# Peptides against a protein of PDB entry 5HOI: the designs that were tried, part 2

Target 1, 351 residues: chain A of PDB entry 5HOI
Amino acid sequence: FRYMPFSPAGTPFGFTDRRYLTMNEVGYVSTVKNSEQYSITVSFFDVGRFREYHFEDLFGYDLCFLNEKGTLFGQSKTGQIQYRPHDSIHSNWTKIIPLQAGERITSVAATPVRVIVGTSLGYFRSFNQFGVPFAVEKTSPIVALTAQNYRVFSVHYSQFHGLSYSLSELGTSSKRYYKRECPLPMSLPNINSDMKKDANLDYYNFNPMGIKSLFFSSYGDPCIFGSDNTLLLLSKWRSPEESKWLPILDSNMEIWKMSGGKETTDIHVWPLALAYDTLNCILVKGKHIWPEFPLPLPSEMEIRMPVFVKSKLLEENKAILNKKNEIGADTEAEEGEEDKEIQIPVSMAAE

## One batch from the design tools (peptide; made by RFdiffusion4, then SolubleMPNN)

Design b1_p8_1_s3 (from b1_p8_1, 5 letters changed)
Fold by OpenDDE base, seed 2:
Structure b1_p8_1_s3 (fold): chain B 351 residues (1-351), chain A 8 residues (1-8)
Amino acid sequence: as target 1 above (351 residues)
Amino acid sequence: MSMKEAIS
């Protein structure tokens, strides 16, 4: 196992010179390799609110976090981080994070009020938006971070304990835990099933945990989207005894429904954010499970608890077809065996 | 863009 740099919805280079460092509801950050240098572009979905900008990256930033106020960059090996406000009013700042031998920055997060750095040795470093340090805490090895306002959702990995998560609030004087290194019930990528396609091998080499993204919902609930394409939401996290992960969307099931019950292997959901009851996502068409260039426009998918099993829907549709054939036996209409699209109940059809 | 519009 190797700790790899993680950024929310980041993509691999694959066989290309370009990738997305991160993307979310605000926009997308791309990097293009140009010999030994990189050109970074910070693009936005709301072109009326934000202006796209680019710069030359001499450091090879492999970590990124985008928010409404700025972009945090990090270099996993050197420990360099840079914060770039989107406005020209605030100055960019750069800092070197001290790393031990073999330590890597594994994830970074930034809000308008906090900067967080997580490492492969479990160093959790917190800063204000100006790069002034608050604290250093040692946790289990950090593999992913996201943050909203003062809250941080961290994912940890141990070879002995698997995936865990923490939910914390970074006040001015203290860190509060709502959850501290609790088990994360997310499936890891299965090498034997998920890596059967060479196109997936590149992705899981880039992202061994298969975490496509993690974010806070518009309601401030931690969300994670794994390799199983299921959106998990942490409900009732304010009540430690009631807190649970809810599978609020099976995106493979939703694609299957939208395809009239046909198996599609060339459509993939790439998560951006959860806004109210809709997953903001990129629909990826092609061999790769991640978006390529140019980035498609974001799509919205209504969240739905996976209450229905595909096999049961197939059985119910067969039973409806058989009943129609029993009632229709008196009319010899040779309606050909057209591939009868599975009638998905209207209540299950995504609008 | 709705998901339905993007898959059609």
Scores: peptide ipSAE 0.015, ipTM 0.701, DockQ to the pose 0.720
Fold by OpenDDE base, seed 1:
Structure b1_p8_1_s3 (fold): chain B 351 residues (1-351), chain A 8 residues (1-8)
Amino acid sequence: as target 1 above (351 residues)
Amino acid sequence: MSMKEAIS
């Protein structure tokens, strides 16, 4: 295992000269290789609210976090970070994070009020939006970060304990924990199923944890989307004893339903954000599980808890088909290979 | 765009 730089919904280069550093509900950040340099573009979905901008990257930024006020960049090996406000009123700032031998920045996050840096040795560094440091804390190795306002959702990895998470609030005077290094019930990429497709090997080399994205919902609940394509939401996190992860969407189940119960291997959900009861996502068509260029328009997927089992629906539909064939045996079987679309109950059909 | 429109 290697600690790799993680950014929310970031994509690998693959065989191309370009990738997305990050994307969410605000927009998407792309980088293009230009010899030993990179050209970075910060693009927005709301073109009326925000102006697209670009700049030359001489450092090779491999970490990014986009919010409504600015973009945070980081270089995992050198420890350089840059914050770029979207407005022209506030100045850009650059800082070098001190790294130990072999230490890497693994994730960065930014809100309008906080900047957070996490490392492969578990150094958690907090700053204000102007790059003034608040604190340095030693945690378990950090593999992913997201933040909303003063709240931080961190994912940790230990070779001995697997995945854990923390939920904290970065006040002006102190850090408060709501959750501290609690077990994260997210499935890791399965070497036998997920890595057997050559197209997935490049992705899991880029992102060994298979975390496609993590974000806070519009209600301020931590969300994570893993390699199993299940959206997990942390419910009741204010009550330590009542807090639980809810599987609020199986995107593979929803794609299967929308395809009339056909196994589709060429449609993939790429998560952006959770707004109310809808997952904002990119629908990726093709061999790669990540979006390529140009970026497709975002789609909305309604949240539905995975109450139904595919095998049971297939058995029920087979039983209905067998009963129809037993009743219909007296009329001439025109063997139309009617591609018998699995009748998904209307209550289960994605509108 | 609805997810149904994007898959069609």
Scores: peptide ipSAE 0.016, ipTM 0.703, DockQ to the pose 0.728
Fold by OpenDDE base, seed 3:
Structure b1_p8_1_s3 (fold): chain B 351 residues (1-351), chain A 8 residues (1-8)
Amino acid sequence: as target 1 above (351 residues)
Amino acid sequence: MSMKEAIS
């Protein structure tokens, strides 16, 4: 296992000279290889609120986090981080994170008030928006970070314990834990099934944990979207005893329903954010599970608890078809190719 | 664009 740099909804280069460093509801950050240099572009979905900007990257930033106030960049090997406010009123700042031999920055996060750096050795470093350090904490190895305001959702990995998560609040004087290294019930990529598709091998080499993204919902609930394409939401996290992960969307099931019950292998959900009851996402068409260039417009997917088992729906539909055929066998009814649209119960059709 | 339109 190798700790790889993780950024929310980041894409691999694949066979191309370009990739997305990160994307979310605010926008997307792309990088293009230019010999030994990179050109970074910070693009926004709200073009009326924000102006796209670009710069030359001499450091090869492989970590990124975008928020409404600025972009945080990081270089996993060198420990360099840079914060770039979107507004020219505030200055860019750069800092070197001290790394031990073999240590990597694995994830970075930024809010308008906090900057967080996580490492492969489990160093959790917190700063204000100006790069002034607050604290250094030793945790289990960090594989992913996201943050909203003062809250941090961290994902940890141990070879012995698998995936865990923490939910913390970074006050001015102290860190509070709501959850501390609790088991994360996310499915890991299955090396034998998910990697057999050559098109996915590049992605899982880039992101071995299969975490496509993690974010806070508009309500401030931690969300994670894994390789199984299920959106998990941490419900009731303020009550430690009542807190649970809810599978609020099976995106494979939703695509299957929308496709009339056909197995589609060329449509993929790429998560951006959860706003109220809708997953903001990119619908990716093609062989790769990640968006290519140009970036498609975001789509909205209504969240729905997976109450139905696909196998039962297929069995029920087969049983209905068989009963129709048994009743119809006595009438010489013309075999019109009735398009075998799986009648998805109206209660499951998206309004 | 509705998701149905984006899948069609």
Scores: peptide ipSAE 0.014, ipTM 0.691, DockQ to the pose 0.621
Fold by OpenDDE base, seed 4:
Structure b1_p8_1_s3 (fold): chain B 351 residues (1-351), chain A 8 residues (1-8)
Amino acid sequence: as target 1 above (351 residues)
Amino acid sequence: MSMKEAIS
C-alpha cells in the first residue's frame, strides 16, 4: 500500500497534461504541466464574488484545499505548504513541514481560521490562517482531511484496522474530540471490480482509498463520498451514543432512476458539497469517472435515503409488463419497440 | 419521518 496525496474531489492527470487539484462549492483549482513547471489556476463558481487567478508553480503542488478566503497548497514529498488568500489584503505565506524519511503530507485542509496538515505517519499539525503553529499530535496515518471553521474531519488508514475517522474542534487552547479514530463504515475500492477498466485503474492509482471527496454539510455535518458512490453523512455527532453514519444518497441508484431504469456506465457523479438537502456535484459523462476539461457546470441532486431496492423495482416492473403482455395478446397491436420505461414510483422520480 | 428528521 502507498499513501497518496489526497485533496477533496481532486482528479488524476491520466493521459493529459492537466488535472484538478481540488474542487468544491467555492470553485476549482487546476494545474497544467508546462515542461518542468506547473501553472495553477484558481477558478470560482461565483465570478461576481471572486476573481480567477493563476500563478507559476515551481514546486509541483499535489495537495490543495480551497475555501472562501484562500487556497492552501502542499507538496507531499518536500513538505512545502503555501497559503494564498484570494484577496490582496493578506499576504501569501510559505512553510516547510518537517517530514521524516519516507513521510508524506497526505492531506491538507484550510478554513478562514485554521490550517491543518496530515501525514502518512499520522502527524496532525495545526496552524492558524497565518501559519502560526498550534500543536503537533500523533494519530493513526491520515489519508484525508477536511475542515469547516474550527472543526476538522480526518480519515485515517491502518493496514491492520482499515479506515477510521476523527471529528475534532481546534479551539484556541485545546483540541476537542467529538469522535476519535472510530471505525469508518466506507467500502474500499474493490480491486477485482473497480480496477478492471483502465480508466478506473488510473483513478485508483491516484486515490487508492477511492474517497472522491469529503466535506462538511451546510449544517456542519461530516460527509464522505467513496468509490461506491454513496454519500455518507455523520448524524448526531454531538451525542457520542447517538452518532451514526447515514447513507443519504446512492448516486448510482439516482443515475439509474434518471436513466429510466437503464444500466448506464457513462454517467458519473462527482461530489462537490452538500447544501441543505441537495448534493452539489458534477455530472460526468464519459469513460472517466472524474471530470475532464472544461469543467461541466455543477448540478444539484436531491438527497434521498436508499429505502428502495433496485431489484424489487425491476421485479415489479417485469410483473407489470408480463401482465400487460397477457392482456395485450388479444389485440394485434403493432410491435413498436416502445422503450418500456421503468415506471419509477412518483415519490422516487426526480422532479 | 422527514429527511430532515432522519438526518437530525
Scores: peptide ipSAE 0.009, ipTM 0.536, DockQ to the pose 0.039

Design b1_p8_1_s4 (from b1_p8_1, 4 letters changed)
Fold by OpenDDE base, seed 5:
Structure b1_p8_1_s4 (fold): chain B 351 residues (1-351), chain A 8 residues (1-8)
Amino acid sequence: as target 1 above (351 residues)
Amino acid sequence: MSAKEAIS
């Protein structure tokens, strides 16, 4: 297994010279390769609150995290990190993270009060917003990080134990765990089914875990969006025994409902954030499951618990059709191969 | 923009 640099909602280059390093509700960071150099642009959705800026990247930053106060960059191989405040009053800072032979920075996160660095050897490094270190902890190998205020959601991977997660709070003097390396019930990418399209192989090579994004909701609940296009929310995380992952949105099911039950293979949800009961996302149209350039406008998708699985609806509709055919055995089989539009139950279409 | 409007 190869640990790859992960950033929330980051995209591969594919066959292009450009990609998104990260995107969320605040904005999107793009990089363009020009020979041995990169040009980075930090763009914002609220153009009235923030000014777009660009700079030349001589280091080849492959890690990024954007928040309302600044952008954190990282280079997975060299261990270089840079924090760039959006406000010109605050200075940029750069630091080298000491890496062992073969160690990589796998993920970085930044809040207005904390900077976090995770590595392929499971080194968890915490800093304040000025790059002053607090602690170094050894955990299972880190594959993804996100943070909100003082809270950190970390995803870990072991070849023997699969995916796990931690939820921690980074105080001034101590780290508190709410969850520590608990099993994460997220489906990994299915190489045999999903990788039949060359475009999906490129994405898998870029992101082997299939984690499209992870974030905290507006209520401060950890969220993760995997390769199965299901949004998982960690509920009741303050109560260790009551804590559970809720599948709060099947985005493939929602696209299928919105299309009138048509098979839409060319529409993909790219998650940005969860605000209240609405998933902020990019609706990607085309062959790639990730957004290309220019970035489409964000869309809002209402959260609905998946009461019905598409397979179960298809089985129920087949069972209803078979029962109708058993009752109607006397009338001539007009073999009209009409594309029987799967009638979405009125209860699913009227909401 | 609603997801429904963006799919249509």
Scores: peptide ipSAE 0.127, ipTM 0.861, DockQ to the pose 0.705
Fold by OpenDDE base, seed 4:
Structure b1_p8_1_s4 (fold): chain B 351 residues (1-351), chain A 8 residues (1-8)
Amino acid sequence: as target 1 above (351 residues)
Amino acid sequence: MSAKEAIS
């Protein structure tokens, strides 16, 4: 087994000179091979809010994380990381992460307040947005990271225990765990079934865990989308005993329904984000399971949230809004329609 | 755009 650099919704080069380093709801980062160098472009879906920019990459960044304030780049082998704010007000910064022999940066994440680096030896390194270090922790080998505000969702892999996950909060003084290296019930790529198509071999060589993406939902719940094309959401993570992974979308089943029950082997869901009850995704048409160039426009796919998740999320949002109003931030929240009976999927009603 | 519209 080889630890590979992971970025959310990153694509392989395949037979091309270009790939996406990462993509999410904010935008997409592409890299093009130009002889011994790379040209990186940071593009945005909201072209009114953000301006596309590019730069020459002499380091060969193979890790990326995009947020609303900047882009974090990493080089898995050298340990170099670079943070590039989208604005011209804040300076770019570069840092070398010390790596042991054979150690790789496997994933990076950045929020407006935190930078996180995970490695193949399980070094979890935390920084502020200016690259000031907070801590180094030793965990199980990290294979994927995402972060929202102060929260970090990390995926770990052990040859002995398989996949695990952690959910943590990186405060100013300490790291709090909500979940610490708990079993992750995500299916790993099955070489015998998934590799029947040569097009999949290139992808699983690039991403051997089959994690297409991981993100936090708009409600702050950890989400992961694996090789089985199932969107998993971590429900009730604040209550250790009640916390469970919910299969909130089988995207293969949804494509099958949308195609009128035809077997579609050429349509693939590429996950970007979960906003409320909709998966923001790229619908990939073609041989490859990943988007090529140009990037198709994002599509929305409806999910079935369990009623008890929606109610708790609405209560949490009301509590966040009430706290904002108590702090004197006049943001008029539109009263959205409360009363739509969410049909619990029959598979979830049996538990 | 809805996924349904993009598949059609």
Scores: peptide ipSAE 0.139, ipTM 0.864, DockQ to the pose 0.553
Fold by OpenDDE base, seed 1:
Structure b1_p8_1_s4 (fold): chain B 351 residues (1-351), chain A 8 residues (1-8)
Amino acid sequence: as target 1 above (351 residues)
Amino acid sequence: MSAKEAIS
């Protein structure tokens, strides 16, 4: 096994000179190889809110994280990181993360208030948005990171223990754990079933864990989308004993239903974000399971949230509506019908 | 765009 650089919804080069470094609900970051250099473009879905920009990359950035305020870049081997605000008001900053012999940066994340760097030796490094360091913590080897506001969702891998996850909050003075290196019930790529297509071998060489993406939902719940194309959501994470992973979408089953029950082996879901009850995704048509160029328009896929998540969402929406009403914003409440029965994905009903 | 519209 080799620790590879991971970015949310990042794509391999394959047989091309171009790839996506990352993509989410905000936009997509592409890189094109030009001899020994790279040209990076930061593109946005909301072209009215953001202006596309590009720059020459002399370092060969292989890690990226995009948020609403800026883009974090990293080079896995050299330890160089760069943060680029989308606005011209704030300055870009660059620094080198000290790496031990054979250590790699495996993932990076950035919010408007935090920058996080994870390594193959399990060094977790935290910074503010200006690159001022807070702490260095030693964890199990980090394979993926995402962050929202002050919260960090980290995925760890051990050869002996498999996949684990942590959920933490990076306050001003201390790191709080909600979950610390707990087992992650995500299926690893099955070499015998999933790698039968040469196109999948290239992807698994790029991403050995098969994690297509991980993000926080609009409600701040950790989400992960693996090689099995199942969206997992961490429910009740504030209550350590009640916390559970919920399979909220089998995307293969939803594609099968939408195709009228035809076996479609050429349509693939590429996850971007979870907004309320809708998975924002790219529908990939073709041989590769990842989007090529040009990027297709994002699609919305309705999730069948388990009843326990709908009730929590209704309570959180009522709490948000009550807070909005206290702030004097007349937003008409659409009373959505409560009683739609939840079909559990067939893949979990057979064990 | 709905996923249903993009598949059809």
Scores: peptide ipSAE 0.136, ipTM 0.863, DockQ to the pose 0.594
Fold by OpenDDE base, seed 3:
Structure b1_p8_1_s4 (fold): chain B 351 residues (1-351), chain A 8 residues (1-8)
Amino acid sequence: as target 1 above (351 residues)
Amino acid sequence: MSAKEAIS
């Protein structure tokens, strides 16, 4: 296993000179490789509220986090971080995070009030929006971070325990945990099944955890979207005994339903944010599971609790068809029935 | 746009 730099909804270069460093509901950050340098562009969905800007990157930033006030950049190997406010009123600042031999920055997050840096050795570093340090804490190895206001959602990885998560509040004087290194019930990418498609190999080399994104909902609930394309939401996290992960959207199931039950292996959900009951996402059409250039317009997908598994429905429908064919074996087998539209259960069509 | 419109 290798710790890779993670950014929310970041894409690989693939065979191109360009990729998205991050994207969310605010916008998208792209980088283009120009010889030994990079050109970074910070673009926004609300073009009336924000002005696109670009700059030359001499450091090769491979970590990014975008918020409504600025963009945090990081270089995983050197430990350099840069915060760039979107406005020209506030100054950019740069800092070097001290790294041990072989340590990497694995994720960065920024809110209007906090900057967070997580490392492959589990160093959790907190700063204010001006880069003034608050604390350094030693945790399990950090693989992903997101933050909203004072709250931080962190994902940890151990070779022995798999994925865990923490939810914390970064006050002025202290860090409070709501959850501390609790098991995260997210499926890891299955190397044997998911890597059989060459197009996925590049992605899982870029992101071996398969975490496409993580964010806080508009209600302030931690959300994570894994390689299984299921949106998980942490419900009731204020009550430790009641807290649970809810599979609030199976995006593969929703795409399958929206296509009329057809196999849509060329349509992929790329998560941006959860606003109320709607997943903001990019619908990716093509070979790659990640968005290419130019970026498609964001789409909205309503959240829905999975009531069935597609594989079980396909097996049940095949078993029903086979039983019908065994009973009908005395009448001419009209070959034409393989294209029978998979009947979506009426209970799923009425909601 | 809705996801349904973008799939269509």
Scores: peptide ipSAE 0.134, ipTM 0.863, DockQ to the pose 0.714

